# Designs tried in a protein design run: peptides against a protein of PDB entry 7Z53. Part 27

Target 1, 150 residues: chain A of PDB entry 7Z53
Amino acid sequence: PRIKNQADCIPFFRSCPACPGSNITIRNQINALTSFVDASMVYGSEEPLARNLRNMSNQLGLLAVNQRFQDNGRALLPFDNLHDDPCLLTNRSARIPCFLAGDTRSSEMPELTSMHTLLLREHNRLATELKSLNPRWDGERLYQEARKIV

## One batch from the design tools (peptide; made by RFdiffusion4, then SolubleMPNN)

Design b1_p12_3_s3 (from b1_p12_3, 4 letters changed)
Fold by OpenDDE base, seed 2:
Structure b1_p12_3_s3 (fold): chain B 150 residues (1-150), chain A 12 residues (1-12)
Amino acid sequence: as target 1 above (150 residues)
Amino acid sequence: APPDDIAAQHTP
């Protein structure tokens, strides 16, 4: 951790405390994450699939986001890469594939998709703040610490 | 993975 004086910091997670002197709202971000359902549903319990849900193009510890669409500038879930995408077959004119979080249910269960979207945004927001607190952390550390906060 | 897990839902 960047902060060495742990006595003046609040241990929000195992390896890195947050000091009150910092203008970073890590505590609020943690509260936001825990206010939702189990965040493990965003990360996945299977490591191979979990890696596919991450943004591996940088060292920011981010989850992958949709590269084609945004919601008023905010992130959306990435599209799945299904060979036979049922979402494309359901509405051929829309040409919208299934989200990673939604699979065949991405269009039928918008509430679940929305929840996953929110948690995606919260993770990435948290990772961004953790990067500010610990600039020397690599992407793996940022991702793992953000994941473990919940 | 749980049925509502993103990773689990990745593969229908």
Scores: peptide ipSAE 0.008, ipTM 0.379, DockQ to the pose 0.094; fails the geometry check
Fold by OpenDDE base, seed 5:
Structure b1_p12_3_s3 (fold): chain B 150 residues (1-150), chain A 12 residues (1-12)
Amino acid sequence: as target 1 above (150 residues)
Amino acid sequence: APPDDIAAQHTP
């Protein structure tokens, strides 16, 4: 572990103690706050949906991103494939389908859309960093570890 | 978490 003196630390995480009087303590608290976000809206509560939200084309542990659009180079949620897509019906000229997300309301509530998008980006960022730190981890490990951090 | 924080957690 990067923290050398474990006796002066309080284990707030299963494997991550917080040591008073260090910058590491502050950083760990920030990480703890991040974990308070219910990410079920991003990952999906049901296994079939959760799998559909993942990028299964590689071993990088990433969530799927939109293949048609980006926001100034940043990822957007992938589109769903609904038979009667209500988003397509809302504005027939725009021809923009509903987003695929862990919460079906993602396209109905802009606040959720934004949050889902941000957490999608954060997950993929984390997975990328974890891959850099742990190059031997497979996609499942990267996905699960990133999910734990989000 | 920032990359530095991730490194801090995953390095012994």
Scores: peptide ipSAE 0.010, ipTM 0.467, DockQ to the pose 0.026; fails the geometry check
Fold by OpenDDE base, seed 3:
Structure b1_p12_3_s3 (fold): chain B 150 residues (1-150), chain A 12 residues (1-12)
Amino acid sequence: as target 1 above (150 residues)
Amino acid sequence: APPDDIAAQHTP
């Protein structure tokens, strides 16, 4: 197996959706979450928003990430698209829009933004691993399965 | 209580 620490792995195996006659993957280990976190908050409860939070440019099942900034190479939340962006209005010199996970309250509750960021990264990590384990899965299945694991 | 869901925090 590619993962050396088997104690941190969870089993995961599925058939290929486009190839029903194909063999099931032999390697079915995936990294498990090490923390007790409710990730339901990250995906959005409304379908239109949930779709907007996804990276729809590929079939990797990823959540969208910030296209302008990273945190030492790691993903940040995508920017929101607000008509009257309170973050831009609050600090005009910074020219930094609000993240989707926050508005002006992000300054008072940075824990929310941080948690969303961490769970975003975890989802994308899981989706990437699932793609490696199940290369024939499409983006929808990767997204849904990663969401279930998180 | 402050909303923790992204849907509650997002304003289109």
Scores: peptide ipSAE 0.008, ipTM 0.407, DockQ to the pose 0.091; fails the geometry check
Fold by OpenDDE base, seed 1:
Structure b1_p12_3_s3 (fold): chain B 150 residues (1-150), chain A 12 residues (1-12)
Amino acid sequence: as target 1 above (150 residues)
Amino acid sequence: APPDDIAAQHTP
């Protein structure tokens, strides 16, 4: 759903923000902040999700990128394929679906989107460099090694 | 840390 009070909120766990008026504990907020800094949030905590975040069309170990838009030639987060996409429902003028990185927060909380985008780009940069250094590594090895470095 | 991933935040 649309988040109305995002200005004073931070990312919380998966899909929720931690706001001053929320029932979220300080510990949970701190953990969420740590996870926000941790690049592990880019890769997914569940194997099916992690696979969906990867570019599986090649053996380059890359994360999936947006197929419709780029930022002056640089990668953006891929769109999700949600039924009843809340971003399409709530943002009628832009007609942009939710990023895989989030729901309406992807448009309402650009700080979160920016961090995921930066880490996405860094992973793909590292994977590309690792491929150059290790031409025989397959996509899984490249992905895992880049993930460890990020 | 609690689980946090790039796509888990897509649920409204």
Scores: peptide ipSAE 0.006, ipTM 0.369, DockQ to the pose 0.053; fails the geometry check

Design b1_p12_3_s4 (from b1_p12_3 with T1A D8A Q10H)
Fold by OpenDDE base, seed 3:
Structure b1_p12_3_s4 (fold): chain B 150 residues (1-150), chain A 12 residues (1-12)
Amino acid sequence: as target 1 above (150 residues)
Amino acid sequence: APPSDIAAQHTP
């Protein structure tokens, strides 16, 4: 279903909805934030990294989220998979690896990690809305369209 | 890419 509160959003039309296979997609208006942030940094500029940042377990077009922790029920960045994880090395008692967006500087750059987290949440919000508007879109289409809107 | 890019901060 569409977002009920339209007062907090601006309308956005997606042009030229493609028809995957024989499926018909619906050109529909979606809600977007009244303000925008450059979110290009959260998707990765290289295809292998971009794929690693996505949730590939479903066709919802979502970015991957942390599977161990949440922030009061809200999504956190996924952990990186560094063989020599500096976050684990710097505080062995905490046993918390680096966020994928945090790297070695995550503790010194909480603003960066926070921003990536917010943009992650926004992408997933948009992808969810796009899925409700275009239920026949696959995960790739949802991901790409959400990325373009963010 | 700026240092804040995830691509710049991640090594696969």
Scores: peptide ipSAE 0.008, ipTM 0.396, DockQ to the pose 0.088
Fold by OpenDDE base, seed 4:
Structure b1_p12_3_s4 (fold): chain B 150 residues (1-150), chain A 12 residues (1-12)
Amino acid sequence: as target 1 above (150 residues)
Amino acid sequence: APPSDIAAQHTP
């Protein structure tokens, strides 16, 4: 979920420690959650899953998003790649596979799906802003910093 | 077959 009230946000900005002499463009400070959110359900608690949930095709620190569908231009959870996909079996006509998320129940509980989706969007938003603030950060740094904020 | 969402986003 995105924070609507600025009073519930804290500013965040860091420079790239590996590039102390680099010109880092500072735009608007990034707003982050002031309260801790256990986002393990979004990022995955196991490293192999966590890696699969990331977009590793670039250095933007993004979580993977659905490549087939969007919600009015906004990101949706990526599909999993299961040999025997239970979601496909449940609704043969729709031919929609299960979503991949940090919580395997994401496709079983619409409430979880919604939460995962919102936090996915928030992560990618944060990572994008962090990239703007710290253009020399690599994907790992962006991902980790965004993850810590969420 | 088209690549999965994961495969597409794990190819450098």
Scores: peptide ipSAE 0.224, ipTM 0.792, DockQ to the pose 0.320
Fold by OpenDDE base, seed 1:
Structure b1_p12_3_s4 (fold): chain B 150 residues (1-150), chain A 12 residues (1-12)
Amino acid sequence: as target 1 above (150 residues)
Amino acid sequence: APPSDIAAQHTP
């Protein structure tokens, strides 16, 4: 669900705050830039979450993508499987569950969702390129090398 | 809750 009260500041990247308001602030933009280097929002800071964000169906080192929807053929974030999904409860007409990402608030902040999506696509692009350059690398190696580049 | 997309990817 979207954050309704944009006046309050919230945690953005771990202990980093975000004050989105009605507009994208310079602070939010800086945080997004920092996240590009850290990429913790994409890969998750905890190992169980990090594993859940990966595509484990092959040895391509890819992050998991949405299985229901695409953006003109391009990847979207996968849906989570929450017992009481707040995204489904807040917008009953859309019937769209919360996204699964390294930051649990990705569905609440469109700017985060977009950044997660872009970095997801970049990781998968890098992993694909690395596979082409190094055909004998397994999925773990591809994933880790792509993660280091991002 | 609907099945996760992660679970769907891991279904053979």
Scores: peptide ipSAE 0.009, ipTM 0.412, DockQ to the pose 0.324
Fold by OpenDDE base, seed 2:
Structure b1_p12_3_s4 (fold): chain B 150 residues (1-150), chain A 12 residues (1-12)
Amino acid sequence: as target 1 above (150 residues)
Amino acid sequence: APPSDIAAQHTP
């Protein structure tokens, strides 16, 4: 569902202090998984890493995704850009580099990798929805609002 | 060679 009647609210839903009820409703409608899980591990705690985890090629507020592989059409974590990539050294025939995520262990534990992947997809879904709801938001606003929605 | 995933998504 999508809120259609916004006559009493500004078009920027996330930052409408005059319409707190509408903001809550919108957040509930988005139904983000990040409301139930601390997704800080996906975004990175260090600013340089956080920037590298973002898709900065557009104003859509998206996280970066794998450019080589998809999971049946769905996004996977982006590969890191390590000179001495330990993942490449463990299985030389596979030639699969380490994933990049906020947690450096993203390629060490399949469970962690899968969770990061799901949250990556959720962020991008959320950012896409926020773009639809707030067409004038730029990429930074979309990214930050998607990141902090609870 | 194709750019890294990071590089490919940091340029317009």
Scores: peptide ipSAE 0.270, ipTM 0.830, DockQ to the pose 0.285

Design b1_p12_4_s1 (from b1_p12_4, 6 letters changed)
Fold by OpenDDE base, seed 1:
Formats: sequence, C-alpha cells, structure tokens
Structure b1_p12_4_s1 (fold): chain B 150 residues (1-150), chain A 12 residues (1-12)
Amino acid sequence: as target 1 above (150 residues)
Amino acid sequence: PIPDDILAQHIP
C-alpha cells in the first residue's frame, strides 16, 4: 500500500515505505530489515512493466523466463521486443536482443544482469515452494507473497 | 518477510 505521509517513514520499499506513525498496519516489514533486498529492479516499478515480467500462462505466480536459452537448465531473463533494440545494434554478429527486466539497464551491466537473473531464480523458487505449502493459493497470491519474501 | 501462516506451519 502507498503511504501518504512519508516524513517519518522507513524506506523499506522505494514506493512503499514503512511508517510507524501511520494508521496503516504494515505486515511485519520492519522485522525483515536485516534481510531486506530492494528488488524493484527485478519486478518493475510500474504495473504495465510488472505484468510483462510475469508468466501469465499459468497460476503459479512465476516470473517470465527466457524461452530460447537456459543456463544448464537454469532460468535466464526473458528477451525484450524493442522496435529499435540497442543490443542488436551494438553487436550485429551476435544477434542477441536486450533482456527484459525491471531496470532498462539490465543488458548494459553484466553485474546487474547477473543479479537480476539470480533474483528471478529465487522468486520462482520461492513461488514454487509457496505453492507446495499452500496448494489453494492462486497465481496472484503466490506472486505477491514471493515478491514480499525476496 | 515470510507470511505468518507459513511460519506457523513450521513451529512445533
């Protein structure tokens, strides 16, 4: 939930800080301070992008993965479909498009790409585990709960 | 954070 008064907020999430002085009950966010990771770069900060980063073919709450390549069976980031793809233009011989991620820089910095990939894998792992623990949860619930844990 | 209902399942 968006907090209106952010003056005394703890910046847990870029868009959803924890505000102890607010009338809004925030579910156990402060207790996760030591293990908190800002994964907004992975999930996207805008709803249209966030939807495009999800696997919408099932109710498993997964993020979308690359459909062409895997890393020894492990997931890779999906490709974007840019009209004028800068990655294709940079290396014309490789013919590999840019990755789709919450951060448009995901294909510019190998370290950032690696982090996105690891967090993608972790999200999908968590969503799978949550499905096992809670078989009746739908894809939206699984996605949201996994995102909260990451 | 891990949901309370998930945590409760693993607490004896």
Scores: peptide ipSAE 0.012, ipTM 0.428, DockQ to the pose 0.024
Fold by OpenDDE base, seed 5:
Structure b1_p12_4_s1 (fold): chain B 150 residues (1-150), chain A 12 residues (1-12)
Amino acid sequence: as target 1 above (150 residues)
Amino acid sequence: PIPDDILAQHIP
Protein backbone atom coordinates (compact mmCIF):
# COMPACT_ATOMS: atom_id res chain seq x y z
CA PRO B 1 0.00 0.00 0.00
CA ARG B 2 1.21 3.52 -0.80
CA ILE B 3 1.96 5.53 2.31
CA LYS B 4 -0.20 8.66 2.12
CA ASN B 5 1.21 10.53 5.11
CA GLN B 6 5.01 10.62 5.11
CA ALA B 7 5.35 13.01 8.05
CA ASP B 8 6.15 10.22 10.52
CA CYS B 9 8.07 7.99 8.12
CA ILE B 10 11.45 6.44 8.81
CA PRO B 11 13.60 6.10 5.70
CA PHE B 12 14.97 2.57 5.53
CA PHE B 13 16.56 3.18 2.17
CA ARG B 14 16.70 5.91 -0.44
CA SER B 15 13.24 5.66 -2.02
CA CYS B 16 10.94 3.82 0.39
CA PRO B 17 10.06 5.22 3.80
CA ALA B 18 8.34 3.05 6.37
CA CYS B 19 5.70 4.90 8.35
CA PRO B 20 5.03 3.30 11.67
CA GLY B 21 1.53 4.14 12.68
CA SER B 22 0.87 5.34 16.22
CA ASN B 23 1.18 1.71 17.30
CA ILE B 24 4.44 1.11 19.20
CA THR B 25 4.36 -2.60 18.32
CA ILE B 26 4.75 -1.83 14.63
CA ARG B 27 7.77 0.38 15.29
CA ASN B 28 9.51 -2.36 17.24
CA GLN B 29 8.92 -4.90 14.50
CA ILE B 30 10.24 -2.50 11.87
CA ASN B 31 13.35 -1.84 13.93
CA ALA B 32 13.86 -5.55 14.34
CA LEU B 33 13.55 -6.03 10.59
CA THR B 34 16.03 -3.24 9.83
CA SER B 35 18.52 -4.71 12.26
CA PHE B 36 17.94 -8.16 10.80
CA VAL B 37 18.01 -7.23 7.13
CA ASP B 38 21.58 -7.20 6.22
CA ALA B 39 21.42 -6.36 2.52
CA SER B 40 23.49 -9.51 2.13
CA MET B 41 20.31 -11.47 2.82
CA VAL B 42 18.69 -9.83 -0.20
CA TYR B 43 21.56 -10.59 -2.55
CA GLY B 44 22.41 -14.03 -1.17
CA SER B 45 25.55 -14.98 0.72
CA GLU B 46 26.47 -17.88 -1.56
CA GLU B 47 27.67 -17.26 -5.09
CA PRO B 48 25.34 -19.75 -6.82
CA LEU B 49 22.33 -18.24 -5.07
CA ALA B 50 23.52 -14.71 -5.81
CA ARG B 51 23.73 -15.55 -9.52
CA ASN B 52 20.25 -17.09 -9.49
CA LEU B 53 18.87 -13.90 -7.97
CA ARG B 54 20.20 -11.80 -10.87
CA ASN B 55 18.62 -11.12 -14.23
CA MET B 56 21.25 -12.56 -16.55
CA SER B 57 19.27 -11.96 -19.76
CA ASN B 58 20.72 -8.47 -20.28
CA GLN B 59 23.52 -6.11 -19.23
CA LEU B 60 21.36 -3.90 -17.00
CA GLY B 61 22.62 -5.19 -13.63
CA LEU B 62 19.11 -6.03 -12.44
CA LEU B 63 17.87 -8.55 -9.93
CA ALA B 64 15.48 -11.16 -11.26
CA VAL B 65 11.78 -10.39 -10.92
CA ASN B 66 8.66 -12.52 -10.94
CA GLN B 67 7.68 -13.51 -14.46
CA ARG B 68 4.05 -14.33 -13.64
CA PHE B 69 2.86 -11.58 -11.30
CA GLN B 70 3.30 -7.86 -10.67
CA ASP B 71 1.98 -5.47 -8.05
CA ASN B 72 0.34 -2.58 -9.92
CA GLY B 73 3.12 -2.80 -12.49
CA ARG B 74 5.86 -3.06 -9.85
CA ALA B 75 8.18 -6.01 -9.41
CA LEU B 76 7.66 -9.00 -7.14
CA LEU B 77 10.20 -11.59 -6.03
CA PRO B 78 10.85 -14.43 -8.47
CA PHE B 79 9.62 -17.92 -7.71
CA ASP B 80 11.98 -20.68 -6.68
CA ASN B 81 11.99 -24.13 -8.26
CA LEU B 82 11.98 -26.50 -5.31
CA HIS B 83 11.42 -30.22 -5.70
CA ASP B 84 9.15 -30.37 -2.67
CA ASP B 85 7.89 -26.81 -2.58
CA PRO B 86 6.27 -26.29 0.83
CA CYS B 87 4.29 -23.30 -0.40
CA LEU B 88 2.61 -25.36 -3.10
CA LEU B 89 1.85 -28.07 -0.56
CA THR B 90 0.37 -25.62 1.96
CA ASN B 91 -2.41 -24.48 -0.37
CA ARG B 92 -2.84 -26.73 -3.38
CA SER B 93 -5.67 -24.67 -4.83
CA ALA B 94 -3.66 -21.44 -4.99
CA ARG B 95 -0.70 -23.05 -6.80
CA ILE B 96 1.70 -20.34 -5.62
CA PRO B 97 5.28 -21.55 -5.15
CA CYS B 98 7.81 -20.19 -2.69
CA PHE B 99 9.76 -17.05 -3.52
CA LEU B 100 13.43 -17.13 -4.36
CA ALA B 101 15.36 -14.82 -2.05
CA GLY B 102 18.59 -14.61 -0.11
CA ASP B 103 16.63 -15.60 2.98
CA THR B 104 14.75 -18.89 2.63
CA ARG B 105 12.23 -17.66 5.21
CA SER B 106 10.97 -14.90 2.92
CA SER B 107 7.95 -16.95 1.87
CA GLU B 108 7.18 -17.92 5.46
CA MET B 109 7.03 -14.40 6.87
CA PRO B 110 5.06 -11.76 4.95
CA GLU B 111 7.12 -9.02 6.60
CA LEU B 112 10.32 -10.49 5.16
CA THR B 113 8.65 -10.91 1.77
CA SER B 114 7.69 -7.25 1.79
CA MET B 115 11.15 -6.10 2.83
CA HIS B 116 12.89 -8.19 0.20
CA THR B 117 10.42 -6.94 -2.40
CA LEU B 118 11.12 -3.32 -1.50
CA LEU B 119 14.87 -3.85 -1.64
CA LEU B 120 14.52 -5.66 -4.96
CA ARG B 121 12.66 -2.67 -6.35
CA GLU B 122 15.21 -0.27 -4.91
CA HIS B 123 18.14 -2.17 -6.40
CA ASN B 124 16.51 -2.23 -9.82
CA ARG B 125 15.67 1.46 -9.54
CA LEU B 126 19.27 2.29 -8.66
CA ALA B 127 20.64 0.11 -11.44
CA THR B 128 18.33 1.86 -13.90
CA GLU B 129 19.46 5.30 -12.74
CA LEU B 130 23.10 4.25 -12.86
CA LYS B 131 22.62 3.00 -16.42
CA SER B 132 21.16 6.37 -17.37
CA LEU B 133 24.11 8.20 -15.82
CA ASN B 134 26.75 5.75 -17.02
CA PRO B 135 25.61 4.24 -20.31
CA ARG B 136 28.93 2.45 -20.90
CA TRP B 137 28.77 0.41 -17.69
CA ASP B 138 28.12 -3.28 -18.19
CA GLY B 139 25.70 -5.39 -16.18
CA GLU B 140 28.33 -6.45 -13.64
CA ARG B 141 29.35 -2.87 -12.89
CA LEU B 142 25.74 -1.72 -12.62
CA TYR B 143 24.87 -4.62 -10.33
CA GLN B 144 27.86 -4.08 -8.04
CA GLU B 145 27.42 -0.31 -7.80
CA ALA B 146 23.71 -0.62 -7.07
CA ARG B 147 24.48 -3.28 -4.45
CA LYS B 148 26.95 -0.95 -2.74
CA ILE B 149 24.35 1.80 -2.48
CA VAL B 150 21.66 -0.46 -1.02
CA PRO A 1 28.95 4.70 -1.33
CA ILE A 2 26.83 6.77 -3.70
CA PRO A 3 28.78 7.69 -6.85
CA ASP A 4 29.56 11.38 -7.28
CA ASP A 5 27.68 11.53 -10.56
CA ILE A 6 24.45 10.54 -8.81
CA LEU A 7 25.02 13.09 -6.08
CA ALA A 8 25.65 15.81 -8.65
CA GLN A 9 22.34 15.29 -10.45
CA HIS A 10 20.32 15.66 -7.23
CA ILE A 11 17.92 12.96 -8.33
CA PRO A 12 15.03 13.23 -5.88
Scores: peptide ipSAE 0.017, ipTM 0.480, DockQ to the pose 0.023
Fold by OpenDDE base, seed 4:
Structure b1_p12_4_s1 (fold): chain B 150 residues (1-150), chain A 12 residues (1-12)
Amino acid sequence: as target 1 above (150 residues)
Amino acid sequence: PIPDDILAQHIP
């Protein structure tokens, strides 16, 4: 089926093909995965977003967490600051805005939200541990190293 | 807990 309206398309980026020496009709992809978990959804693929996802109030290399709510003391994703927040409009009684995450779909799929939340917690755990192990590391180093581990 | 191999590489 042809999608006539390109605005309705979900953008996907495809990896480069591995050019086999054989004329196979099956397109093989170059494995560009450097980690088991693609954490780009958590950290953001764009620098401005990535910065907004960080806790910049200290040098602990942490990701930002929700300032209004916790899950029995555990971190939740921070809220975004959207001018027209669709999440607030979806259920006005709930008054829960959209989450800020590396993937804009985080508030659309509970499964994705959960995964983001778990990885957020893991990052912050790792960063905290790395700070203990490397007390001289600044927030940037802690953030980057934790990000690499996740 | 962090795996030992990860700890080892991040400990100065």
Scores: peptide ipSAE 0.023, ipTM 0.520, DockQ to the pose 0.028
Fold by OpenDDE base, seed 3:
Structure b1_p12_4_s1 (fold): chain B 150 residues (1-150), chain A 12 residues (1-12)
Amino acid sequence: as target 1 above (150 residues)
Amino acid sequence: PIPDDILAQHIP
């Protein structure tokens, strides 16, 4: 199923938006995404933030996902708990807070939001696979190993 | 690398 969070196009970091009628190949998009070397923007560069980005309710090594919304059954970034949330102030009618990510700018740039969402999903996918392969690993091991692969 | 099936959801 196609992600339908954009009316016409889905933007990607360091690539052209995926638009109807575009000649963008999936391989080209993969290469563009894999050019993102520093995953600190996804995982957080500070330990307190990194912990807040994790799902600590289990030992599955997962990143936290949005608890209110999904995108056609797929995970979205969790919301931040900002006291003065600029996303809420910008569009008061929408009442959608900023996303929590490794960088606060993730909500300001749709390209970053998309990238972070994809990497969130990939991390959780990897952690799930690693759990299947290594059922005795705890959440910390799963998280760290998945992070290394991403 | 992001799986092809995930990226395909963004591409028409």
Scores: peptide ipSAE 0.011, ipTM 0.404, DockQ to the pose 0.027

Design b1_p12_4_s2 (from b1_p12_4, 7 letters changed)
Fold by OpenDDE base, seed 2:
Structure b1_p12_4_s2 (fold): chain B 150 residues (1-150), chain A 12 residues (1-12)
Amino acid sequence: as target 1 above (150 residues)
Amino acid sequence: AIPDDVLAQHIP
């Protein structure tokens, strides 16, 4: 089914954007995902990629978020900036580019995309909380400490 | 490992 209000939906490769249900479901999933030890799929295992996944416009230690779409006001993964974007070419009607993530498969598997999205939100939540607790920490410290907690 | 100061502040 085609969803008209795509601004509050999650765009997926080869499919139409999917809108989630209640915020309760999202929060429950976040709580469950904190049990996952390896978050390298979100942060990236390569240093250049890891830097590209960060919001470097401030000293808040945040991961970059999508600038076009949100999920009921919540953050989504940022889009990549590929010249020949395969996601745009594969599903022309969806008009969604590939996501930028630590795992390059994030655009292909909705389940994986959802997990990455939830961990992105959790990181940014933790970084925000750590900033409140430790106002003297710079963006690098906040990013690293939030990464350790996730 | 998460530093003790972070744990003390974050974990109730």
Scores: peptide ipSAE 0.023, ipTM 0.536, DockQ to the pose 0.027
Fold by OpenDDE base, seed 1:
Structure b1_p12_4_s2 (fold): chain B 150 residues (1-150), chain A 12 residues (1-12)
Amino acid sequence: as target 1 above (150 residues)
Amino acid sequence: AIPDDVLAQHIP
């Protein structure tokens, strides 16, 4: 997607060039995808984390999204709230906190971040569609049903 | 059962 508004973009600076399309890169993506078939990495395996990953401000069953940045209007992962944020400490120039995800390593691996982002969007899409089909469902039902589909 | 119309939609 084309970025039209720089104010809504995360100024992520890469120190390393993108890996060429080697078999290793493809395998890493596939391995990451297979790990995401277990949606526990997206939703969190622990209830406190799972709750923190949800948007609890409404009854739409949505996952929380980044409140500072979007990708051409599309959702990004929310930032974590760590006192000693390792992402901030590692790259002080970028000033980008770690993302909050079911897997704490999501911010360390761009591929994981991307997949989590896609699955976040998919969940929220599904929850939205389920709400449209079932207007009387509450947020818990919508969240659980969307989670089961993902 | 997941409705077919939901499954047919693409990722936004």
Scores: peptide ipSAE 0.019, ipTM 0.489, DockQ to the pose 0.026
Fold by OpenDDE base, seed 5:
Structure b1_p12_4_s2 (fold): chain B 150 residues (1-150), chain A 12 residues (1-12)
Amino acid sequence: as target 1 above (150 residues)
Amino acid sequence: AIPDDVLAQHIP
């Protein structure tokens, strides 16, 4: 088994435990977050925002990812396109705009940024897996089913 | 509609 000493594990949503004697996997961390977070704030509660958070270039049901930066090949939140971007004013030398997310506070609190990033990755992972399991599903179906799992 | 394979955390 991947996780040792399951009797001493704390279960999270989707039946993934966190065990003191084992390294917590990315899956475990994401499960912990999804148990306490309203994912509607990740996807956007308003339809125009929700559409802007999606990758519309294919039928894979993916959320949009940052087009300029990655974390060792892993996805980051896409940038917003604000006329008056407050994030650019915090450090003019860094020139990093605000992230686009379902919660406008995502760029204000590093914890939210990290959380939304993890859930973005999880959604895209799930959508990819669902595509493998259901090759005939279109992008809308993949997106909706992945959203329901998150 | 969620496949069992996705939801089941199989931890061998």
Scores: peptide ipSAE 0.023, ipTM 0.523, DockQ to the pose 0.023; fails the geometry check
Fold by OpenDDE base, seed 3:
Structure b1_p12_4_s2 (fold): chain B 150 residues (1-150), chain A 12 residues (1-12)
Amino acid sequence: as target 1 above (150 residues)
Amino acid sequence: AIPDDVLAQHIP
């Protein structure tokens, strides 16, 4: 995110603030996104939604991904199953439903869609790495630990 | 516990 007020500092790590004017690397920018983003937008703030956002087909602690489309092999957000899907109604020719995310606005704002997609990928990357490092962890442990890091 | 190598990826 871009800081509008140069007098304010933002955390690039949850416990490490960085002030405007410092030479920020691309890596620091990526870390900054995860450090202050409200995870509820990605994981959901309600338990039923949170469960629907998870891949429950295995014990890998993954978030659910789109089953129809990928972005050159990379994951996209899953589709929601809304009865009266506003995304389908808005553009009938495209026939693309709204995405499922922790924030209902995810499909209305492309910027949010992109951010949620990136964080989805990051979570699944982390969960995969944690599984490699901790083979005995179950899906719940992997999910929770990855969630803490994101 | 978060492994050091994983944690390091998120530290500037």
Scores: peptide ipSAE 0.020, ipTM 0.480, DockQ to the pose 0.026

Design b1_p12_4_s3 (from b1_p12_4, 5 letters changed)
Fold by OpenDDE base, seed 2:
Structure b1_p12_4_s3 (fold): chain B 150 residues (1-150), chain A 12 residues (1-12)
Amino acid sequence: as target 1 above (150 residues)
Amino acid sequence: SIPDDILAQHVP
């Protein structure tokens, strides 16, 4: 679908940008990743944040995933550790904290959250495949190479 | 560079 106001859109995918105020359905179109995507909002633009978004418990080059919840067995974004978590305060009954991502708005915009989740899964998939193809690569190499592909 | 196996998976 063609989006009219492309200036306000975040181009996660060539054909499926995330636009504030737009009713966009994020679909799993991993096979459509044919162009470079600025995934800084997923990986983090600053090194401290980028490290916090990684799974440092192994040398698989993976991004961190939620340790409490999964989506039908698939990964979700990890939770942030905010002292005054606005997400917990917004919906007290849900008791779901804000997600941790490269973009602080990830928990504010469902479309953005969905895209982050998809790219998280794709990164981890790519890293896993790269590990299979290159067993000698360490976690840093796997992470960086997967990041370049995403 | 991107391995051919990875590129093949992203062919629509």
Scores: peptide ipSAE 0.024, ipTM 0.485, DockQ to the pose 0.024
Fold by OpenDDE base, seed 5:
Structure b1_p12_4_s3 (fold): chain B 150 residues (1-150), chain A 12 residues (1-12)
Amino acid sequence: as target 1 above (150 residues)
Amino acid sequence: SIPDDILAQHVP
């Protein structure tokens, strides 16, 4: 198998569906949950927003991640650059701006923030796996293929 | 829809 360490398999990620320890029931449940999520909420329904949500600094097909903070080494949503950022205005001492996502409400509801964060991580994980399997794919191909899987 | 190449690489 291509996976070097099968003990590190994450059965709920679609990038590793054939791990020996994978539970089919869990896999099906996760697939059902992702089908419930509108992908436009993560990727953006408008082209300018969609481009702003991508990491355009390389050809890895990744979504942009927060450049200031991480969660135990894992990615967080990037910050937006709003003229009147309501998140900054709400708590001036914290100095934490609103997140940039396909849904402007992502920073208003912790549940949306969490879901978008998880799907961001999944996209980037899928893109990374696709790059490993297809080294000659450019960033656009990697991004589109990962987006289709999510 | 997982690409066949990903599935093929994860053969036990």
Scores: peptide ipSAE 0.021, ipTM 0.528, DockQ to the pose 0.022
Fold by OpenDDE base, seed 1:
Structure b1_p12_4_s3 (fold): chain B 150 residues (1-150), chain A 12 residues (1-12)
Amino acid sequence: as target 1 above (150 residues)
Amino acid sequence: SIPDDILAQHVP
C-alpha cells in the first residue's frame, strides 16, 4: 500500500512490512502480489462473507472500505465486528479491531493486510472506471466485471 | 493476473 501520512493509518496497518519503506520489504511484498493469482482471498470464497465485504449501500459495485481511517484519502480495509475480537484481546493498548477480509487471517498476517489493501483499492478503481465507461451498469455487474479483471 | 498499476501503488 501507499502510505503518505502514517498518522492517518491505524496501528495495525502501520505495522505492515511495507510501512517502513525498505527496499527489501517492498520487494518482498511485490513478489507476494505477483504470485497471488486467486483473488478469492480478497473477495471471500463464501457468499455471506463476500456480501459483507461489499459496499451494498449503492450501485457502484465497490468493496467496503474503512469508515474510520484513510491513508491520505486512500482506502483501508474495513473493520470486522466480532464480539470477541482477537485483535483487541491480543493488543489491549492499541484498541484496533481486526480487519475484515476474504481471508480471516488478514489481520494476523501483515503481508495479507497489505496485499488486501492494494487489491481493495484496485477493485474500487476498476469499478469506478467501469462505471464511467458503462453508466447503465448496476452494482452487481460492476462488481463482477471488476472482480474478473483483478 | 494482478494489474501492473496495483504493483505501482505499492509505495510506502
Scores: peptide ipSAE 0.023, ipTM 0.464, DockQ to the pose 0.029
Fold by OpenDDE base, seed 3:
Structure b1_p12_4_s3 (fold): chain B 150 residues (1-150), chain A 12 residues (1-12)
Amino acid sequence: as target 1 above (150 residues)
Amino acid sequence: SIPDDILAQHVP
């Protein structure tokens, strides 16, 4: 189900602009990383979307990452394949599409994109560690166990 | 506005 009051954002994102370097923001970020509800945001609410967010090319239980760009060697969100991509239309010179599950709204809220990116990286880190600890686990097991930890 | 994936997960 969807939240009905879209005017109410997650407190973490509403508090950051006032105190970007405060301990409050750090604590809120930690809460987002440790919250099951907050962490589940990056996995998708529907099975088709959840599958599209996963890297299905191997049995490593990873989420899909951007295949074109990295952030100083670190993963970025994968691009979506929108027919009418609003991000491409907004800045035609940059030619950067929206991230998967992203749109114009996401572009207007870079904090949300950042959170998704961090959770993506954390999931993949955990999945990688779990693979090292449990080399016989298949991709589904790794994915689910990493999801539980996040 | 908030992305749909976030909205879907934060339902009371």
Scores: peptide ipSAE 0.017, ipTM 0.431, DockQ to the pose 0.048

